# Ledger of designs, part 102: peptides against a protein of PDB entry 7SID

Target 1, 151 residues: chain A of PDB entry 7SID
Amino acid sequence: LHMYLMLLKELPGEEYPLPMEDVLELLKPLSNVCSLYRRDQDVCKTILNHVLHVVKNLGQSNMDSENTRDAQGQFLTVIGAFWHLTKERKYIFSVRMALVNCLKTLLEADPYSKWAILNVMGKDFPVNEVFTQFLADNHHQVRMLAAESIN

## One batch from the design tools (peptide; made by RFdiffusion4, then SolubleMPNN)

Design b2_p24_1_s2 (from b2_p24_1, 11 letters changed)
Fold by OpenDDE base, seed 4:
Structure b2_p24_1_s2 (fold): chain B 151 residues (1-151), chain A 24 residues (1-24)
Amino acid sequence: as target 1 above (151 residues)
Amino acid sequence: RKKELEEIYNLILNDNEELEKLAE
């Protein structure tokens, strides 16, 4: 886990996007790691904070490539799962903060949710619509972060 | 792709111990 988290942390930022093949390799274990540690708030927060770099890479990639769609899909599945569990009140505010930051970054890359769509239980939820739900979060810091992201 | 994503979704959200062990 530690090594994987370090790899995620060391991802280049938006200025230097990774080849999509490398992004895919990093995403491969992500779902398993998230699943295994879904009840660990600290690990979830750390993962969500580190995958911000992945979002930045995905947003700058060619949307028409199969690898890009695959990477986007894998990432969005994970984000969708976190969002779903958030709705079930499984995560503390700090994890929700990290999730909002991920969603914010997605919106910056895809403001109209052309590809940033969460599929949860067979239903599609555009991130721009999902994001607005955090404006009504029970925790003030989450609401504030969400508000700052769209205003 | 859809089937694969569904499997990943189930891995993340399911409390099945067997699936969790596979993730280790």
Scores: peptide ipSAE 0.031, ipTM 0.601, DockQ to the pose 0.576
Fold by OpenDDE base, seed 2:
Structure b2_p24_1_s2 (fold): chain B 151 residues (1-151), chain A 24 residues (1-24)
Amino acid sequence: as target 1 above (151 residues)
Amino acid sequence: RKKELEEIYNLILNDNEELEKLAE
């Protein structure tokens, strides 16, 4: 786990995106790691903070490539799972903060949710619509962070 | 691919022992 988290943390930023093939290799273990540690708030927070780099890489890629679509799909599945569990009150505010940051970054890359769509339980939820729900979060810091992303 | 994504979703959200073993 530690090595994987460090690998996520050390991903290049938006200015130097990784090849999509490398992104895919990094994403392969992600769902398993998230599943294994889904009840560990600290690990979930760390994962969500580190996958911000993945979002930045996805936003710089060719949207028409098969690899890009695969990477987007795998990533969005994970984000959708975190969002779903958040709605079920499974995560503390600090984890929700990290999730909002991920959603914010997705909106920056895809403001009209052309590809940033969460599929949860067979239903599609555009991220721009999902994001507005955090404006009504029970924790004031989460609401504030969400509000900052509107402008 | 859609089926695969659904399986991943279930792996993350469900306490299915069979699926959890795949994460080990």
Scores: peptide ipSAE 0.028, ipTM 0.593, DockQ to the pose 0.527
Fold by OpenDDE base, seed 1:
Order: sequence, then C-alpha cells, then structure tokens
Structure b2_p24_1_s2 (fold): chain B 151 residues (1-151), chain A 24 residues (1-24)
Amino acid sequence: as target 1 above (151 residues)
Amino acid sequence: RKKELEEIYNLILNDNEELEKLAE
C-alpha cells in the first residue's frame, strides 16, 4: 500500500502528463486497494488526496483514444464508489473534503460533464450535478469548499 | 466495458470478508 501511494503522490502535474498507457497501468491496482481499505477513513482520505494527480493527467489527455476512455472509466468507477460510500456510510468531513477536491478537479477538466459521469448502481450521475450536492453538506468547511469551486 | 466497470464498483462496495482480513 505505502509503495503504491508513494507512486501516486509522485505523479507529475498537468503540465507534464503521463502517457495514457502508463496511467492505465497505475489505475489497475487502485480499485483493489480502495476495496481493501474502504472502511479505513484515514487511508481513504490519503488515496483521494493522491489520486488528484491522476485527475490532472486525465484532464490533459486526448479524448480520441480507447485507452483514454478506459482510464477515465476506471477512475470514475472508483470516485463513484467513494461518493456512494460517503452517502451510505457517512464518511467524516475530512474524507468528504478530499472527495470534493477530486470532483472540483474533474469539473475543471470537464465543466460540462461530457465524460465526467459517475455510474452508481447502474445509473449515471454527471459530476456537475453530484458536486452541487455538497453545497448542502452538513459540515461548513465542506460547503465552503464546494461553494468556492462554483465561482 | 460497462460490465467491467460494474464489477469493479461491486468489488469496492461489497463485503469481502476474506479480503478484509488480509488487509488487517
């Protein structure tokens, strides 16, 4: 876990995106890691903070390739799972903050949710619609973070 | 692809006692 998290942390920013093939390889173990530690909120927070680098890479990628769609789909599945778990299991605010940051970054890359769509329980939820739900979060810091992202 | 994504989603959300024990 630690080695994988370090790898995620060391990803380059949006100015120097990784090849999509490398992003795909990086995403392969992500779902399993998230599954194993889904009940550990501290680990989940760390994962969400580190996958911000993945979002930056995805946002700079060419949308014309199957690999791009595949990578986006794998990533969005994980984000969708965290969103669902947040709703159902009521993660603490620090985890929700990290999730909002991920969603914010997605909206920056895809403000109209052309590809940033969460599929949860067989239903599609555009990230822009999902994001607005956090404006009504019960924690003031989450609401504030969500609000500043809209402007 | 859709089926694969759904399987991954379920993997994350479903209880897996064996996997959870390994993670402890």
Scores: peptide ipSAE 0.036, ipTM 0.598, DockQ to the pose 0.851; fails the geometry check
Fold by OpenDDE base, seed 5:
Structure b2_p24_1_s2 (fold): chain B 151 residues (1-151), chain A 24 residues (1-24)
Amino acid sequence: as target 1 above (151 residues)
Amino acid sequence: RKKELEEIYNLILNDNEELEKLAE
């Protein structure tokens, strides 16, 4: 886990995107890591904060390639799972803040949710629709962060 | 591919011991 988190943390920013092949390699263990530590709030927060770099890389890539679609799918599945568990009140506000930041970054790259769509239990949820739900979050900081993205 | 994504979703959310073992 520690090694994996370090790799995520050290990813370059939007200005220097990684090759999609490298992004895919980083995403491969992500679902397993998230599953293993899904009940650990601190680990989940850390993961969500670090995958922001992945989102930035995805936003700068050519979405027409098979590798990009594959990376998008793997990433969005994980985000969808976190969102679903959030709706079930499984995560504290700090984890929700990290999730909102991920969704915010996705919306910056895809404002109209052309590809940023969460599939949860076989149903599709555009991120722009999902995002508005955080405007009614119980924690004021989450609401404030969500509101910054709308205006 | 859709099936694969669904399996990953279940891996994350399911409390099945077999799925947890797979994550180890």
Scores: peptide ipSAE 0.030, ipTM 0.600, DockQ to the pose 0.551

Design b2_p24_1_s3 (from b2_p24_1, 14 letters changed)
Fold by OpenDDE base, seed 5:
Structure b2_p24_1_s3 (fold): chain B 151 residues (1-151), chain A 24 residues (1-24)
Amino acid sequence: as target 1 above (151 residues)
Amino acid sequence: REEELQKIYDLILNDDEKLKELAE
């Protein structure tokens, strides 16, 4: 876990996007890690904070590439799972804040949710619509972060 | 592709102790 989290942390930012093939390789174990630690709030927060770099890389890639679609799909599946569990009140505010940051970054890359769509239980939820739900979050800091993110 | 994504989704939502070695 620690080694993987370190790898995620060391991902290049927007200035140095990774080849999509490398992004795919990083995403492969991500679902497994998220699955195993989905009940660990601290680990989930850390994961969500680190995958921000993935979002930045995905947003700068060719949208027509099959690898890009694959990477986006895998990533959005993970985010969708976190969002789903959030709706089930499985995560504390700090994890929800990290999720909001991920969604914020997605909106920055895809403001109109052309590709940033969460599929949960067979239904599609555009991230821009999902994001607005956090404006009504029970925790004030989450609401504030969500509000700041759309300004 | 959709089936693959669903598999990932199900994996995240369900416990799988067999994956511990891969996640560490």
Scores: peptide ipSAE 0.211, ipTM 0.657, DockQ to the pose 0.587; fails the geometry check
Fold by OpenDDE base, seed 4:
Structure b2_p24_1_s3 (fold): chain B 151 residues (1-151), chain A 24 residues (1-24)
Amino acid sequence: as target 1 above (151 residues)
Amino acid sequence: REEELQKIYDLILNDDEKLKELAE
């Protein structure tokens, strides 16, 4: 686990995007890791903090390539699962903070949610619409982070 | 592709006894 998390942490930022093929390779085990540790708040927070680099890479890629769509789909599926579990009140505020940061980064890359769409239970939820829900979060820091992100 | 994404979604949200714990 730690080795994988370190790999995610060491991803280049927006200034040096990875080839999409490399992004896909990093995303492959992500769903399994998230599944195994979905009840571990600290691990989930760490994962969400580290996948910020993935979002930055996805936002800098060619949106028309099959690999880009595949990577975006896999990543958004994971984010959608975290969002779903958040709605089920499974995560503490620190995990929700990390999720909001992911959504914020997605909005920066795709302000109009052209590709940043969460598919949950067969329904599509644009991230720009999902993000506004955190303005009403029960925890003040989550609300503040959400508000600062759009204002 | 959509079917594969659904499998990922289901994997994350549901318990899978077949999954082995990953090394730290």
Scores: peptide ipSAE 0.180, ipTM 0.639, DockQ to the pose 0.620; fails the geometry check
Fold by OpenDDE base, seed 2:
Structure b2_p24_1_s3 (fold): chain B 151 residues (1-151), chain A 24 residues (1-24)
Amino acid sequence: as target 1 above (151 residues)
Amino acid sequence: REEELQKIYDLILNDDEKLKELAE
């Protein structure tokens, strides 16, 4: 876990995006890690904070290829799972804050949710619609983060 | 592809108590 998280943390920024093939390789262990530590709030927060680099890499890709769709799909599936568990009130505010930041970054890359769509329980939820729901979050900091992110 | 994504989704949401104990 530690090694994987460090790898995610040290990913290049938006100025130096990774090849999509490399992004796919990084995403492969992610679902397993999320599964194993889904009950650990601190680990989940850390994961969500570090996968921001993945979002930035995905946003820089203008290529409409199978690899791009695959990477987007795998990443959005993970985010969708966190969103689902959030709806079930499984995560504290700090984890929700990290999730909102992920959604914010997705919206910056895809403002109209053309590809940023969460599939949860067989239903599609555009990230722009999901994001607005955090304006009504029970925690004031989450609401504030959501509110300032739409500007 | 949709089936593969569903597997990922199910994996994350699956009860992992036993797996977590073994991994720690």
Scores: peptide ipSAE 0.222, ipTM 0.667, DockQ to the pose 0.753; fails the geometry check
Fold by OpenDDE base, seed 1:
Structure b2_p24_1_s3 (fold): chain B 151 residues (1-151), chain A 24 residues (1-24)
Amino acid sequence: as target 1 above (151 residues)
Amino acid sequence: REEELQKIYDLILNDDEKLKELAE
């Protein structure tokens, strides 16, 4: 886990995007890690903070390739799972803060949610619509973060 | 592809106990 998280943390920023093939390799163990530690608030927060680098890479990728669609799908599935558990009130505010930051970054890359769509329980939820739900979060810091991200 | 994504979703939300067993 620690080695994987370290790898995520050290990913280059949006100015130097990784090849999509490398992104796919990075995403492969992510679902397993998330599954194993989904009940650990600290680990989930750390994961969400580190996957911000993945979002930056995905946002600058060529959207015409099968690999891009695959990578986007795998990533969005993970984010969708975190969102689902958030809806079930399984995560504390610090985890929700990290999730909002992920969603914010997705909106920056895809403001009209052309590809940033969460599929949860067989239904599609555009990230721009999902994001606005955090404006009504029970925790004031989450609401504030969501509000400032809209502008 | 959709089936594979669904498997990932199910793994995260429903199969954590199975994953833990495999990790032992």
Scores: peptide ipSAE 0.167, ipTM 0.630, DockQ to the pose 0.562

Design b2_p24_1_s4 (from b2_p24_1, 15 letters changed)
Fold by OpenDDE base, seed 5:
Structure b2_p24_1_s4 (fold): chain B 151 residues (1-151), chain A 24 residues (1-24)
Amino acid sequence: as target 1 above (151 residues)
Amino acid sequence: MEEELKKIEKLILEPDPKLEELAA
């Protein structure tokens, strides 16, 4: 886990996008890692903070490639799972903050949710619609972060 | 692809108990 998290953390920023093939390699074990540590709030927060780099890389890529679609699908599945568990109130505010940051970054890359769509339990949820729900979050800091992202 | 994504979602939401033992 530690080595994987370090690898995620060391991803280059938006200024130097990672090749999509490398992004895919990083995403492959992500779902399993998230599953294993879904009950560990600190690990989940760390994962969500680190995958911000993945979102930035996805936003800079050509969305017409098969690899890009595969990468975004794998990533959105993970985000959708975190969102689903958030709806069930399984995560503390700090994890929700990290999730909102991911959604914010997705909206910056795809403001109209053309590809940023969460598929959860067979239903599609555009990220822009999902994001507005955090404006009514129970925690003040989460609401503030969500509000800052819209304006 | 869609089938695989659904499987991954299920894995995250309902992980195999054997995997949880590895994480413990």
Scores: peptide ipSAE 0.022, ipTM 0.543, DockQ to the pose 0.774
Fold by OpenDDE base, seed 3:
Structure b2_p24_1_s4 (fold): chain B 151 residues (1-151), chain A 24 residues (1-24)
Amino acid sequence: as target 1 above (151 residues)
Amino acid sequence: MEEELKKIEKLILEPDPKLEELAA
């Protein structure tokens, strides 16, 4: 875990996107790691904060490539799982803050949710619609962060 | 791909006990 988190932390930002092949390799173990530590709030927060770089990389990629679609799918599955568990009130505000940041970054890359669609329990949820739910979050900082995206 | 994504979702929501044992 520590080594994997270190690798995620050192990902380059939007200015220097990774090749999509490298993004895919980094995403491969992500779902398993998230599954193992889904009840650890600190680990979940750390993961969500680190995968912000993945979102930035995905936004700069060729949308028509198979690798891009694969990477998007794998990433969105993880985000969808976190969102689903958030709806079940499983995560504290700091984890929700990190999730909102991921969703915000997705909206910046895909404002109309052409590809940024969460599939949870067989249903599709466009991120632009999902994001509005956090405007009514119980924690004021989460609401404030969500509201910033509207401006 | 859709089926694989569903499997991954299930894995996150319902982790494999074997993985938990390995991580313990």
Scores: peptide ipSAE 0.019, ipTM 0.529, DockQ to the pose 0.680
Fold by OpenDDE base, seed 4:
Structure b2_p24_1_s4 (fold): chain B 151 residues (1-151), chain A 24 residues (1-24)
Amino acid sequence: as target 1 above (151 residues)
Amino acid sequence: MEEELKKIEKLILEPDPKLEELAA
């Protein structure tokens, strides 16, 4: 876990996007790691904070490539899962804040949710619509973060 | 790809009776 998190943390920002092949390699274990540690709030928060770099890379990629779609899909599946569990009140505010940051970054890359669409339980949820839900979060810091992200 | 994504989703969303208690 720690080694994986370190790799995620060391990802370059949007100024230096990684080849999509490298992004895919980093995403491969992500779902398993998230699933394994889904009950560990601190680990979930850390994962969500570190995958921000992945979002930045995905936003700079060509959407027309199969690898890009694959990477986006894998990432969005994970985000969708976190969002779904958040809706079920499974995560504390700090995890929700990290999730909002991910969603914020997604919106920056895809303001109109052309590709940033969460598919959860067979239903599609555009991130821009999902994001607005956090404006009504029970925790004030989450609401504030969400509000700041829109403005 | 879609099948794989569904599998991943199922894995992550696997019910955990203790999850709610930990998040409370």
Scores: peptide ipSAE 0.024, ipTM 0.594, DockQ to the pose 0.398
Fold by OpenDDE base, seed 2:
Structure b2_p24_1_s4 (fold): chain B 151 residues (1-151), chain A 24 residues (1-24)
Amino acid sequence: as target 1 above (151 residues)
Amino acid sequence: MEEELKKIEKLILEPDPKLEELAA
């Protein structure tokens, strides 16, 4: 876990995006890690904070390749899972804050949710629509972060 | 790809006693 988290943390930002093949390799264990530690709030928060780099890399990639679509799909599945569990009240505010930051970054890369669509339980949820839901979050800091992101 | 994504979603969302045991 720690080694993997370190790799995510050290992932180059948008200035030097990784080849999509490398992004895919990094995403391979992500779902398993998230599942394994889904009940650990601190680990989940850490994961969400670190995968911001993945979002930045995805935003800098060409959208026309199968690898890009695959990487986007894998990443969005994870984000969708966190969002779903958030709706089920499984995560504390700090995890939700991290999730909002991920969604914010997605919106920066795809403001109109052309590809940033969460598929949860067979239903599609555009990130721009999902994001607005956090304006009504129970925690004031989550609401504030969401509000600041659209200004 | 869609089937793989669904599998991943289930992996994260559904309870898995085996995974929970490993995490303990």
Scores: peptide ipSAE 0.024, ipTM 0.580, DockQ to the pose 0.881

Design b2_p24_2_s1 (from b2_p24_2, 9 letters changed)
Fold by OpenDDE base, seed 4:
Structure b2_p24_2_s1 (fold): chain B 151 residues (1-151), chain A 24 residues (1-24)
Amino acid sequence: as target 1 above (151 residues)
Amino acid sequence: PFIIDLSLSVEEQIKLFKEYVESL
């Protein structure tokens, strides 16, 4: 876990995007790691903070390649899982804050949710619609962050 | 592509990753 988190942390972001092949390599373990530590708030927060680099990298890439779509899909699966558990009230505010930051970055890359669509339990949820739900979050800091993100 | 080697230390892996990125 530690090594993986460090690699996620070191992943170049917007300033220097990685080839999608490398992004895919880094994303491969992510779903499993998230599942394994889904109840560990600190780990989840750390993961969400680090995967911001992935979002930034994805946003700078050609969206027409198969690898890009694959990377997008893998990433969105993870985000969808986090959002799903958020809906189930499984995460504390700090994790939700990190998730909002991820969603914010996604919206910066895909403002109209053309590809940023979460599929949870067989249903599609555009990230822009998902994001708006955090405007009504129970925690004031989450609401504030969400509100600031759209301004 | 960069390959994660779990047999390496974190520091070594990070070093290799950085070197790889710089080579791009």
Scores: peptide ipSAE 0.133, ipTM 0.757, DockQ to the pose 0.028
Fold by OpenDDE base, seed 5:
Order: sequence, then C-alpha cells, then structure tokens
Structure b2_p24_2_s1 (fold): chain B 151 residues (1-151), chain A 24 residues (1-24)
Amino acid sequence: as target 1 above (151 residues)
Amino acid sequence: PFIIDLSLSVEEQIKLFKEYVESL
C-alpha cells in the first residue's frame, strides 16, 4: 500500500503528462486497493487526494484512443464506488471533501460530462449531476467547497 | 511503459519512476 500511494503521489499533473500506458499501469491496482481499504477513512482520503493527478493527466490526453477510454473507465469505476459509499453515508466529511475536489477536477476536464459518467449499480450518473448533490451536503465545509467550484 | 515492481523497495521504485518520467 505504501509504495502504491507514493507512486500515486509522485504522478505528474498537467505540466508533465504521462503516456496513457503508464497511467493504466498505475490504475491497475487502484480498484483492489480501494476495495481493501474502503472502511479506512484516512486511506480513502489519501487515495482521493493522490488520484487528482490522474484526473489532470487524463484531461490532457487524447480522448479518442482505446487506452484513454480504458483508463477513464477504470478511474470512473473507482470514483463511482466512492460516491456510492458516500450516498450510503459511509464516509466522513474529510473524505467527502477529497471526493468533491476529485469531481471538481473531472468537471474542469469535462464540463459537460461527455465521458465523466459514473456507472453505479447499472445506472449512469453524469458527474455534473453528482457534483450538485454536494451543494446540499450536511457539512458546512463540503457545501462551501462545492459552491466555490460552481461559482 | 513503466511497470510497478512490488518486489523493489519503495525508495528504489520511486527513484526508477522519477528517472523514467525525466526520460520522457
């Protein structure tokens, strides 16, 4: 876990994008790691903070390649899982804050949710629609962060 | 492409990753 998290932390952002093949390699363990530590709030927060770099990298890539679609799919699966558990009130505000930041970055890359669509339990949820739900979050800081992202 | 090698130490893997990134 430690090695994987450090690699995610070191992933370059928009200024230094990685080849999509490298992004895919970094994404391969992500689903399993998230599943194993889904009950650990601190680990989840850390993961969500680090995968911001993945979103930034994805936003700078050619969205027409098979590898890009694969990377998007793998990433969105994980984000969808986090959102699903958030809806089930499984995460504290600090994890939700990190998730909002991730969704914000997704919206910056895809403002109209053309590809940023979460599939949860067989249903599609555009990220822009998912994001607006955090405007009504129970925690003040989450609402504030969401509002700042929209305005 | 860069491949994560879990048999390496964290420090060594990070070093290799940084070197790889710099080579791009």
Scores: peptide ipSAE 0.146, ipTM 0.767, DockQ to the pose 0.028
Fold by OpenDDE base, seed 1:
Structure b2_p24_2_s1 (fold): chain B 151 residues (1-151), chain A 24 residues (1-24)
Amino acid sequence: as target 1 above (151 residues)
Amino acid sequence: PFIIDLSLSVEEQIKLFKEYVESL
């Protein structure tokens, strides 16, 4: 876990995107790690903070390649899982804050949710639609962050 | 492509990753 999180932390962002093949390799362990630590609020928060680098890298890549679609799919699966557990009220506000930041970054990369679509329980949810739900979050800081992000 | 090697230390893996990125 520690090694993987450090790699995610050190991943280049928007300025120097990695080849999509490398992004795919880095994404492979992500789903398993999230599954193992889904009940650990601190680990989940850390993961969500670090995967911001992945979003920035994905946003600078060519969207027409099969590898890009694969990487997007794997990443969105993880984000969808976090969102699903958020809907089930499994995460504290600090984790939800980190998730909102991820969704914000996704919207910056894909403002119209052309590819940023979460598939949860067999249904598709565009990230822009998902994001607006945080405007009604129970915690005022989450609502404030969401409100600031749409400006 | 870059491959994560779990047999290495965290520091060694990070070093290799940075070197790889710089080579791109």
Scores: peptide ipSAE 0.148, ipTM 0.770, DockQ to the pose 0.028
Fold by OpenDDE base, seed 2:
Structure b2_p24_2_s1 (fold): chain B 151 residues (1-151), chain A 24 residues (1-24)
Amino acid sequence: as target 1 above (151 residues)
Amino acid sequence: PFIIDLSLSVEEQIKLFKEYVESL
């Protein structure tokens, strides 16, 4: 776990994107890690903070490639899982804050949710629609963060 | 492509990753 998290932390951002093949390799363990530590709030928060780099990297790639679509799908699956558990009130506000930041970054890369669509339980949820739901979050800091992202 | 080697230490793996990125 520690090694994987450190690799995610060291992942280059928008200034120097990784080849999509490398992004795919880095994403392979992600779903399993998230599943194993879904009850650990600190680990989840850390993961969400680190995967921001993945979003930035994905946004710099050619969206028409098969590898890009694959990487997007794997990433969105994880984000969808976090959002699903958030709706089930499984995460504390600090984790939700991190999730909002991920969604914000996704919207910056895809403002109209052309590819940023969460599939949860077989149903599609565009990230822009998901994001607006955090405007009504129970925690004031989450609401403020969401509101700041809109303005 | 870069491959994660779990047999290496964290420091070694990070070093290899950085070197790989710089080579791109």
Scores: peptide ipSAE 0.221, ipTM 0.813, DockQ to the pose 0.028

